Peptides against a protein of PDB entry 4LZF. Designs and how they scored, part 83

Target 1, 155 residues: chain A of PDB entry 4LZF
Amino acid sequence: GGRLVVFPNGTRKELSADGQTVKVMFFNGDVKHTMPDQRVIYYYAEAQTTHITYPDGMEVLQFPNNQTEKHFPDGRKEITFPDQTVKTLHPDGREESVLTDGTIIQLNPDGSKVIQFNTGQREIHTADFKRREYPDGTVKTVYSDGRQETQYPTG

## One batch from the design tools (peptide; made by RFdiffusion4, then SolubleMPNN)

Design b2_p15_7_s2 (from b2_p15_7, 10 letters changed)
Fold by OpenDDE base, seed 2:
Structure b2_p15_7_s2 (fold): chain B 155 residues (1-155), chain A 15 residues (1-15)
Amino acid sequence: as target 1 above (155 residues)
Amino acid sequence: SREEELKAREKEIEA
């Protein structure tokens, strides 16, 4: 059968009969589950946070405010905020946020920003200009020196 | 990431 070990400090360790599942209940209320698939589920009692680590290096954090984070083996992080905005942080420093209305905001390592609106409009921000692209092909650019340019579609 | 907000894990006693 299964086995229960109780340590002098109050920590408890439960082992399944096959030894493939291990549950450690720490004296401070933290809980660690080691599963047959080798994933480790750690619950931080004070923070009320669950941290799952997978054998491939994937990590998942679940916070009490409903924020969730996925840490991928390639160094990418995906954060789902309580408002359901999803932010992806790339190893190269690029960040992408997907808002609940479908708007996508991209922050590039060079400091430029691209906003893809749910209307099909796109806005590009650089050190030199702000550009708005419209679905009909119209492009409006405001340069840092105050110059403005409008390019009209052909047709 | 909010991982840095977490305290250190408790050490398992090696049996």
Scores: peptide ipSAE 0.285, ipTM 0.862, DockQ to the pose 0.395
Fold by OpenDDE base, seed 3:
Structure b2_p15_7_s2 (fold): chain B 155 residues (1-155), chain A 15 residues (1-15)
Amino acid sequence: as target 1 above (155 residues)
Amino acid sequence: SREEELKAREKEIEA
């Protein structure tokens, strides 16, 4: 009940009997599956990359080096690197990286950077200063002009 | 982007 179409260029198209599944085998080795749930699974043979598109606009890319990218309908992107670092790119331009040790690195649209270390220390980078905050309440600031300031905990 | 390059190839193959 299925249908096979063979094109002059060597591309082959297989249609399921119910018409719900379509498999295209391109002449270059790429494969495109259209599923009953309207997901489209494209395999790039040369790049060995899988690209899944969902009806809601979600996209998932799987690269041969184990990098995975999720592209959300809201414009957010989530990249899982081979080392399992997860980077989130927000539509507002904010970037957040979560390292495997629990360190969080935030890049803000204004150019500021915040590092939350797994030790409880925090470092803030701005155009004007770098500031290190310690768990005991000590704060050390190095200003762009070379001035240094230490604020000691109260108590 | 790497994604854009891949999508361009897909369009060329489907044409």
Scores: peptide ipSAE 0.035, ipTM 0.672, DockQ to the pose 0.953
Fold by OpenDDE base, seed 4:
Structure b2_p15_7_s2 (fold): chain B 155 residues (1-155), chain A 15 residues (1-15)
Amino acid sequence: as target 1 above (155 residues)
Amino acid sequence: SREEELKAREKEIEA
């Protein structure tokens, strides 16, 4: 059968009969599960947070406010916020947020920002200008010096 | 980050 070890500090360790599952119930209320697939599920009782680590290096964090974070082995992070916005942080410093309305916000390593609106409009922010691109091909640019330019589609 | 704080606590409990 399985084994139960009770430590003097109150921590309990449960071992499955096959040895493939280990459950540690810490004295502070934290719980650590080592699963047959080698994933480790750690529950932080005080923070009410679940942390899953996978053998391939993937990590998943689940916070009590329903925020979830996925940390991929390649260094990419995917954060699902309580409002269901999904933000992806890339190893190169690029950030992409997908809003619930379909708007996509991209932050580039150079500091530029691109907003793809659900309307099909796109806004580009750089150090030098803000540019709005419209589906019809119209482009409006406001430069940092206050100059404005409108480019009309060639029809 | 929240992750760093959590990892620190885990290490303290397992040590």
Scores: peptide ipSAE 0.037, ipTM 0.691, DockQ to the pose 0.919
Fold by OpenDDE base, seed 1:
Structure b2_p15_7_s2 (fold): chain B 155 residues (1-155), chain A 15 residues (1-15)
Amino acid sequence: as target 1 above (155 residues)
Amino acid sequence: SREEELKAREKEIEA
């Protein structure tokens, strides 16, 4: 059979009969599960948040508002928002958001921004210009000095 | 990231 240890502060520790699962129920309502696959599932009772840590360094956070965060061993973070937008934070400082309509928004470390619309249009923002690229090959650029340029596709 | 919003984990009592 399993074992149950009850501590004076009210914390309880349950050991499975095979010794492969450990459940700690803390006095504050937090719960820690150590699983046979060596993942640790920690539940924060007050925050109603689940935090899973894996042996390879992967972490998964599940918030009560349906936000999920994945923290990868390489330092990348992937955030799924309640609206199902997925934002990836890269170790180099690049950020990418994928909207539910398929629009992709990239924020680069140099401050530039690229929006890939689901229509095939692309918008590029730099310190020097804002550029719109159209599927037909037309490119419209508005420079920081107010100059505007239209480049037409070769027809 | 919202990880910083979480309180510190409770410590297991070592025997």
Scores: peptide ipSAE 0.289, ipTM 0.861, DockQ to the pose 0.401

Design b2_p15_7_s3 (from b2_p15_7, 10 letters changed)
Fold by OpenDDE base, seed 1:
Structure b2_p15_7_s3 (fold): chain B 155 residues (1-155), chain A 15 residues (1-15)
Amino acid sequence: as target 1 above (155 residues)
Amino acid sequence: SREEELLERLKKIES
């Protein structure tokens, strides 16, 4: 059968009969659950946060405000905010946010920014210009020197 | 990070 160990400090450790599942209930309410698939589930009582670690290095954090963070083994992080915006942080410094309305915001390592609006318009920000691309093919560019250029679709 | 703070708390309890 399984075993229950009760420590003097109030911490409890439950071991399954096969030894594949271990549940530690700490005196402060924290819980550490080791699963047969080698996942380790941490529950931090004070923070009301769940932290899952996977054997491949993946980590998942679930916060009480419904924010979820996924930390991938390659260094990528994916944050799902309470409003369901998803932000991806890439190891190269690139960041991408997908808003609930379908808008995509990309921050590039070179400092440039690209916004793909749900309307089909695209806005590009660089050190040299801000450019708005329209679905009809019109492109408006405002350069850092104050020049403005409009490129019309030819057809 | 939030993760680091949580891990530090856990380490203190497990020790």
Scores: peptide ipSAE 0.039, ipTM 0.702, DockQ to the pose 0.864
Fold by OpenDDE base, seed 2:
Structure b2_p15_7_s3 (fold): chain B 155 residues (1-155), chain A 15 residues (1-15)
Amino acid sequence: as target 1 above (155 residues)
Amino acid sequence: SREEELLERLKKIES
């Protein structure tokens, strides 16, 4: 059979009969589940947050405001915001946001920015210029010195 | 990190 241990401080520990599942209910309301697959599920009562850690180093956080964060073993983080925007933070410093309308915003480590609009237009921001690329092949560039250039489509 | 803050709280309880 399973076991229940009650500590003087009010913390309770439940063990399954096979010992593969352990549930610790802390005196403050926090809960820690150790599962047979070695994942650990934390529930933080005050924060109402669920935190799952996997043996491969993966971590998943679920917040009460409907935000979810995935922390990958390679250092990548994926944040799903309450509005369903998904932001990926790469270990090289690159950040990518996918908006609900399909727009993709990329922030690069060098400070450059790329916006892929749902219309098919693309905008590139660098220290030297802002460039707009259109689906028809037209490219408009505004340089930091104020010069403007239009490249017309070929074919 | 928000995660780090939560983990630190848990460490205090588990000690």
Scores: peptide ipSAE 0.040, ipTM 0.701, DockQ to the pose 0.895
Fold by OpenDDE base, seed 4:
Structure b2_p15_7_s3 (fold): chain B 155 residues (1-155), chain A 15 residues (1-15)
Amino acid sequence: as target 1 above (155 residues)
Amino acid sequence: SREEELLERLKKIES
């Protein structure tokens, strides 16, 4: 059969009969649950946050405001915000946010920013200029010195 | 990070 250990401080430890499941219920309400598949589920009572660690190094955090974070073994992080925006942080420093309307915002390690709007327009931000590209091929550039340039499509 | 803070709290309790 399973075992239940009750510690003097109020912490409880439950072991399954097969020894594959271990549940520790801490006196403060925190829970550590080790599963047969070697996942470890942490519940932080005060923060109302769930933290799952996987054997391959994957980690998943679930916050009470409905934000979720996935930490991949390769160093990539994926954050799903309460508004359902998904932000991916890459190990190379690149960040990509996908908004619910389909807009994609890319932040590059060099500081440049690219916005792909759901309309098909693209906006590129660099230290030197802000450029808007339109689906018809028109390109409008505003340079840091205030100069503006419009390039019209060929055709 | 929020994660690091939570992990540190848990470590203190486990200990």
Scores: peptide ipSAE 0.036, ipTM 0.699, DockQ to the pose 0.895
Fold by OpenDDE base, seed 5:
Structure b2_p15_7_s3 (fold): chain B 155 residues (1-155), chain A 15 residues (1-15)
Amino acid sequence: as target 1 above (155 residues)
Amino acid sequence: SREEELLERLKKIES
């Protein structure tokens, strides 16, 4: 059968009969659960947060405010906020946010920003200009020096 | 980070 070990500090350790499942219940309420597939499930009692680590390096955090974070082995991080906005942080410094209305906001490592609106319009922000692209092909650019340019669609 | 803080707390308990 399984084993139960009770430590002097009140921590309890439960081992399955096959030894493949180990549950440590710490005296402070934290829990560490090692699964047969080598996932480790942490529960932080004070923070009420669940943290799962996978053998490939993947990590998943679930916070009490309904925020979830996925930390991928390649360094990418995906955050799902309580409002269901999803932000992806890439190892190269690029960030992408997908809003619930379908708008996509991209922050690039060079400091530029691109907004893809759910209407089909796109806005590009650089050090030199702000540009709005319209579905009909019209492009309006406002340069940092105040100059404005409109490019009309062809065809 | 929030994760780092939580992990540090757990490490202290496990040691």
Scores: peptide ipSAE 0.043, ipTM 0.706, DockQ to the pose 0.901

Design b2_p15_7_s4 (from b2_p15_7, 10 letters changed)
Fold by OpenDDE base, seed 1:
Structure b2_p15_7_s4 (fold): chain B 155 residues (1-155), chain A 15 residues (1-15)
Amino acid sequence: as target 1 above (155 residues)
Amino acid sequence: SREEELLKRLKEIEA
């Protein structure tokens, strides 16, 4: 009960019987699906990339190298890299990467960097110093001028 | 983001 429209340029348009699904197969190989839930699935044939757009503004990109990107309506982006690292880009400029080993890397808008190691150690990078915090409370700081400081735990 | 690498979408023709 569906309909098929074939255009002179080779593009084909299929409409489901219920009218809820539309599939456009473009002459260049691209495919566009309009779904009942109003999401639009666009497949770029040459790039082998799928781009899904949702009515709330969410977008999902799936690349042939297994990278996936989610673009949230609030401007946040979440990238899952082929190695399964997940990077979140926040609208305020902050970036956070979660590595497969549990390490978390935060890049802050002010240029500082914080690494939370899976060992419980934490490293802070600023323009003025690199600081390593240890689980036992020891803190080691190397300043840009070459000065070094160690703070020992109390107790 | 690799979004910049995406192809331009084709427009659906109406006739």
Scores: peptide ipSAE 0.144, ipTM 0.761, DockQ to the pose 0.440
Fold by OpenDDE base, seed 2:
Structure b2_p15_7_s4 (fold): chain B 155 residues (1-155), chain A 15 residues (1-15)
Amino acid sequence: as target 1 above (155 residues)
Amino acid sequence: SREEELLKRLKEIEA
C-alpha cells in the first residue's frame, strides 16, 4: 500500500501505506526521514552527518568523526567528543567537562574553574587564589600575592 | 559546537 514517487531530477519519495513515514532520497544523496512521532532525520551525504530534530525542539547531530551533539530546548548543549569526553554547555555560560577517567572540570561564567579529580581531591581556581581540597579535609590555598595557607582537618 | 557545519537542505518537491 506504500507509494514511491520518482521525480525528474532524480529525487525519490517513499511513503508508507499509512502515510506516517516518509523517506525522501534526494538526487545529491541526502536522505530525509519523517517519522510517525514527527521527528525528522536528515542525512547529509557529502558531510556524512546525521541531524535529528524533534518536535519539542531537541536536536541531535552525529558527525563522521564520531562526535555527537545534543541541543536541548532550554539552550543547553551536550557534546560527546570522539575520545568520549562529555562537555555540557549551559545557557548561563557554565561549562562542564567529564573526562573518561571521571575527572570533572567546571568553568564558571565568572572565570573561575573547579576540578573534581577522580581521587577525591578538588581544586578551585579564582582570580585571587588556587585552592586544593583533600579527602581528609586538608585545604591548601595559594593566593595570587604568593601567600599560602593550610587548613588542617579536625581529625 | 559544530553548528556552523550545518548544510543547506534541498527543497522537497510538493507536486
Scores: peptide ipSAE 0.143, ipTM 0.758, DockQ to the pose 0.383
Fold by OpenDDE base, seed 3:
Structure b2_p15_7_s4 (fold): chain B 155 residues (1-155), chain A 15 residues (1-15)
Amino acid sequence: as target 1 above (155 residues)
Amino acid sequence: SREEELLKRLKEIEA
């Protein structure tokens, strides 16, 4: 059968009969499950946060406010915010946010920003200008020096 | 990310 070990400090360790599952209930309320598939599920009692680590290096964090973070072995992070916005942080420094309305916001390592609106408009931010591109081909640019330029679709 | 909200993990006792 299984085995229960109770330590003087109040920590309890439960081992399954097959030895493949281990549950540690720490004196502070934290809980650690080691599963047969080698994933480790750690529950932080005070923070009410679950942290799952997989043998391949994948990590999943579940926060009490419904935020979820996935940390991939390749260094990519994917954050699902409570409002269901999904933000991906890439190893190359690029960040991409997908809003619930389909808007995509991209932050590039060079500091530029691109917003792809669900309306088909696109806005590009650089150190030198902000540019709005419209579906009809019109492009409006506001330069950092205050100059404004409009490029018409037939021009 | 919100790693700062995580508590330090406790060490298991081997006794």
Scores: peptide ipSAE 0.147, ipTM 0.764, DockQ to the pose 0.389; fails the geometry check
Fold by OpenDDE base, seed 4:
Structure b2_p15_7_s4 (fold): chain B 155 residues (1-155), chain A 15 residues (1-15)
Amino acid sequence: as target 1 above (155 residues)
Amino acid sequence: SREEELLKRLKEIEA
């Protein structure tokens, strides 16, 4: 069936009978799995971190604090933080965070920020103002110079 | 994204 190779340094290599799976157990405790689907799972023993690489370029990192990162072939990164907030970093520089309460925070490449609150309110931050939009159509703006403006809904 | 300084892979022994 399979093969087990034990090296003098203590590293062990296991090959499945079909040759589709290779497991390397390094002397330092690291483990490398090459799977039939050609994904490579590397476990860093000291860091207690798992790094999965896929043939298509996808990468997944799993950290001991329960943070996970997905690096997509298109350059997008998705980070799931320990608190279960999910942050997506887009290749264009845009970042989006989805909080557990449903709040969505968007950071735009131009430096502006948009917060979509779970209440339905929306807040827009720019270099010139901070604007709060309410579900009823009311809009409150605080400008960088301290001026405030309220726009009331039509109807 | 985070970087881990200790994420250096060991080389496999080919022989």
Scores: peptide ipSAE 0.145, ipTM 0.758, DockQ to the pose 0.387

Design b2_p15_8_s1 (from b2_p15_8, 9 letters changed)
Fold by OpenDDE base, seed 2:
Structure b2_p15_8_s1 (fold): chain B 155 residues (1-155), chain A 15 residues (1-15)
Amino acid sequence: as target 1 above (155 residues)
Amino acid sequence: SVAPSLEIPEELIPP
């Protein structure tokens, strides 16, 4: 059968009959589950946060405000905000945000920014200009010196 | 006995 160990400090350890599942209930209210697939689920009672670690190095954090973070073994992070915006932070410093309306915002390591609107319009921000590309092929550029250029679609 | 303090990840606060 299963085994229960009670420690002097009030911590309790429950082992399944097969020994593949371990549940530790700490005296402070924290809970640690070790699963047969070797994932570890830790619940921090004070922070009301769940932290899952996987054998491959994946980590998942679940916060009380409904934010979820995935930490990938390659160093990439994916954050799902309470509003359901998803932000990806890449190891090279690139950041991408996907809004609920389908808009994609990209921040590049060189400081440039690209916005792909759900309307099909694209906006590019650099140190030298802001550029808006329209679905009809029109391109409007505003340079840092105040100069403006419009390129019209050729028929 | 492993204390809970040793298991606390460094990042506990959402960014």
Scores: peptide ipSAE 0.031, ipTM 0.640, DockQ to the pose 0.059
Fold by OpenDDE base, seed 1:
Structure b2_p15_8_s1 (fold): chain B 155 residues (1-155), chain A 15 residues (1-15)
Amino acid sequence: as target 1 above (155 residues)
Amino acid sequence: SVAPSLEIPEELIPP
């Protein structure tokens, strides 16, 4: 059978019969599970937050508002917001947001921004211009000085 | 004695 250890402070440690699972129920309501696959699941009772650590260095945080954060071993972070928008933070400083409608927003380390709309339009923002690319091949550029340029697909 | 860790890493985006 399993083993239960009760500490004087009220913390309880439960060991599975096979010894592969350890459950610690802390006196404050926190819970720590060590699983056979070596992942550790920690529940913070006050914050109502679950923190999962994997042996490969992956970490997953689940917040009470339904936000989820994944911290990858390569330094990438992926945030799923309550509205199901997914934001990826890359180690190089690049950010990518994927909206529920399929729109993709990229923020580059140089400050440039690219929006891929679900309509097939694409918008590029730089220090010098904003450029809109249309599905028909039309490209409109508005420069920071107010100059505008339109490139037509049939020309 | 087994004590809980109560702190969430600061690197996390608060909900």
Scores: peptide ipSAE 0.032, ipTM 0.637, DockQ to the pose 0.085
Fold by OpenDDE base, seed 5:
Structure b2_p15_8_s1 (fold): chain B 155 residues (1-155), chain A 15 residues (1-15)
Amino acid sequence: as target 1 above (155 residues)
Amino acid sequence: SVAPSLEIPEELIPP
């Protein structure tokens, strides 16, 4: 059968009968589960946060406000915010946010920003200009010096 | 508004 070990400080360790599952209930209310698949599940009682670590280096954080973070072995992070916006942080410094309305915001390592609107319009921000691209092929550019240019679709 | 990433507490070690 399973085993229960009670430590003098109040920490408890529960072992499954097969020895494949270990549950540690710490004196402060934190809980650690070691699972048969070698994932480790931490529950932080004060923070009400769940932290799952996988053997491949994947980590998943679940916060009490319904935010979820995935930390990938390659250094990529994916954050799902309470409003269901998904933000991806890439190891190269690129950031991508997908809003619930379908808008995609990309921040590039060079400081440029690209917004792909759900309407099919795209806006590009650089140090030198802001450019709006329209689905019909029209492109409007506002340069940092205040100059404006409109390019019309060539039929 | 989008909230920032949160920190997690340090792990406790059993005796």
Scores: peptide ipSAE 0.027, ipTM 0.609, DockQ to the pose 0.201
Fold by OpenDDE base, seed 3:
Structure b2_p15_8_s1 (fold): chain B 155 residues (1-155), chain A 15 residues (1-15)
Amino acid sequence: as target 1 above (155 residues)
Amino acid sequence: SVAPSLEIPEELIPP
């Protein structure tokens, strides 16, 4: 049979008969489950947050506001916001956000930004200029010095 | 609006 250990502080530890499952119910309401697959599920009662750790180094965080975070072993982080925007943080410092309308926003380590709009327009931001590319091939550039340039499609 | 990541509480150790 399983074993129950009750500690003086009110913490309770339940061991399965096979010893593969451990449930700790802390005095503060936190709960820790160690599963046979070596996954650890920690519930923080005050924060109402679930933290899952996997033996390969993967981590999953579930917040009470419906935000979810995935921390990959390679250092990549994926955040699903309550509005269902997905943001990926890469180890090299690159960030990518995919909005629900299909807009993609890329932030590069050099500080440049690229926005791919759902309309087919693209916007490029650098230290030197802001550029808008239109589906018809028109390109408008506003330079940091205030100069503007329009390139028309070669028909 | 982009919400920040929430801080993770410290894990407790049973006695």
Scores: peptide ipSAE 0.027, ipTM 0.617, DockQ to the pose 0.203

Design b2_p15_8_s2 (from b2_p15_8, 8 letters changed)
Fold by OpenDDE base, seed 1:
Structure b2_p15_8_s2 (fold): chain B 155 residues (1-155), chain A 15 residues (1-15)
Amino acid sequence: as target 1 above (155 residues)
Amino acid sequence: SVAPSLVIPAELIPP
């Protein structure tokens, strides 16, 4: 059978019969599970937040508002918002958001922005211009000086 | 005795 240790402070530690699972129920309501696969699942009762740590350094945070964050060992973060938008934060400062409709928004470290619409249109924002690319090959550019240019597809 | 871990500050980006 398993073992139960009750500490004077009210914390309880349960060890599974096989010794592979440890459950600590802290006096403050926090719960810590150490799993056979070495994941550590910590529940913060006050914050209602679950923090999962993996042996490889991966971390997963689950917030009470249904937001989930994955913190990868390489420094990348992936945030799933309550609306199910997924935002990836790269170590180089690049950000990419994938909306539920399939639209992709990329923010680059240089300040440029690229929007890939679900319609197939693409919009590029730079310091010098905004450019819209259409599925038919038409490209419209509005420059910062107000000049506009349209490039029509060939064929 | 076993004490609870400190809460780790985490990024929370509002939608």
Scores: peptide ipSAE 0.038, ipTM 0.664, DockQ to the pose 0.076
Fold by OpenDDE base, seed 5:
Structure b2_p15_8_s2 (fold): chain B 155 residues (1-155), chain A 15 residues (1-15)
Amino acid sequence: as target 1 above (155 residues)
Amino acid sequence: SVAPSLVIPAELIPP
């Protein structure tokens, strides 16, 4: 059979019969599960947040507002917001948001922005210009000095 | 005795 250890502070530790699962119920209401696959599931009672850590360094956070965060071993983070927007933070500083309507917003480390609209249009923002690329090949550019140019498709 | 952790990371930057 399993074992139950009760600590003087009120914390309780349950060990499975096979010794592969450990459940700690802390005096403050937190719960920690150590699983046979070595993942650790920690529940923060006050914050109502679940934190899962994996042996490879992967971490998953689940917040009470339905936001989830994945922290990858390579330093990448993936955030799923309550509205189901998914934002990826790359180690190089690049950020990518995928909106529910299919729009993709990319923020680059140099401060430039690229928006891929669900219509197929693409907009590029730099310090010097905003450029709109259309599916037909037309490109419109508005420069910071107010100059505008249109490039028409060839053929 | 065994004590709980108090540190919870969270990302709050909107899209």
Scores: peptide ipSAE 0.036, ipTM 0.647, DockQ to the pose 0.072
Fold by OpenDDE base, seed 3:
Structure b2_p15_8_s2 (fold): chain B 155 residues (1-155), chain A 15 residues (1-15)
Amino acid sequence: as target 1 above (155 residues)
Amino acid sequence: SVAPSLVIPAELIPP
């Protein structure tokens, strides 16, 4: 059978009969599960936050506001916000947000911004201009000096 | 005795 150890400080440790699962219920309300696949699930009672660590270095955080974060071993971070927007932070400094309507917002390390709308339109923001590209090939540019230019499709 | 982990390694990022 399984084992139950009760410590003087009030912490309780439950071991499965096969020894593959360990549950620790700490005196402060925290809970730690060690699973057969070696992942560790830690629940922080005060913060109401779950932290999962995997053997490969992957980490998953689940916050009480329904935000979740994945921390990849390569340094990439993926955040799913409560509104279900997914933001990816890349090690090179690039950030990409995918909205629920399919719009993609890219922030580049050089400060430029690209928005790919779900309509097929694309908007590019640089220090020098804002440019809107339309599916028919029309391109409208507003330069930082106030000049405007429209390029019409060929054919 | 067994003690809990002291800190959360990552903090909530505001939306």
Scores: peptide ipSAE 0.039, ipTM 0.669, DockQ to the pose 0.062
Fold by OpenDDE base, seed 2:
Structure b2_p15_8_s2 (fold): chain B 155 residues (1-155), chain A 15 residues (1-15)
Amino acid sequence: as target 1 above (155 residues)
Amino acid sequence: SVAPSLVIPAELIPP
């Protein structure tokens, strides 16, 4: 059958009969599960946070406020906020947020920003201008020097 | 003996 080891500090270690699953119940209330597929599921009792580590280097954090973070082996991070907004942080410094209404916000390493609205409109922010692109093909640009330009789809 | 791992704090990055 399974085995139970009780440590002097109160920590308990349970091994399954096949030896493939290990459950450690720490004296502080933390719990660690080692699974047959080598996933490690760690529960931090005080923080009420779950941390899952995978053999390939993937990590998943689940926080008590319903925020979830995925840390990918390539250095990318994906954060699902309580409101279900998803933000991706790329290793090159690019950030992308997908809002629940379908709006996509991209922050680029050069400081530029692109907003793709759910209405089909697109807005581009640079150091030199703000540009709004409309579904009908109209493009309005406001430059940093105060100049404004409108490009119409019919010329 | 077996001791708990170090806690990992949450990241709070606004969208």
Scores: peptide ipSAE 0.039, ipTM 0.656, DockQ to the pose 0.072

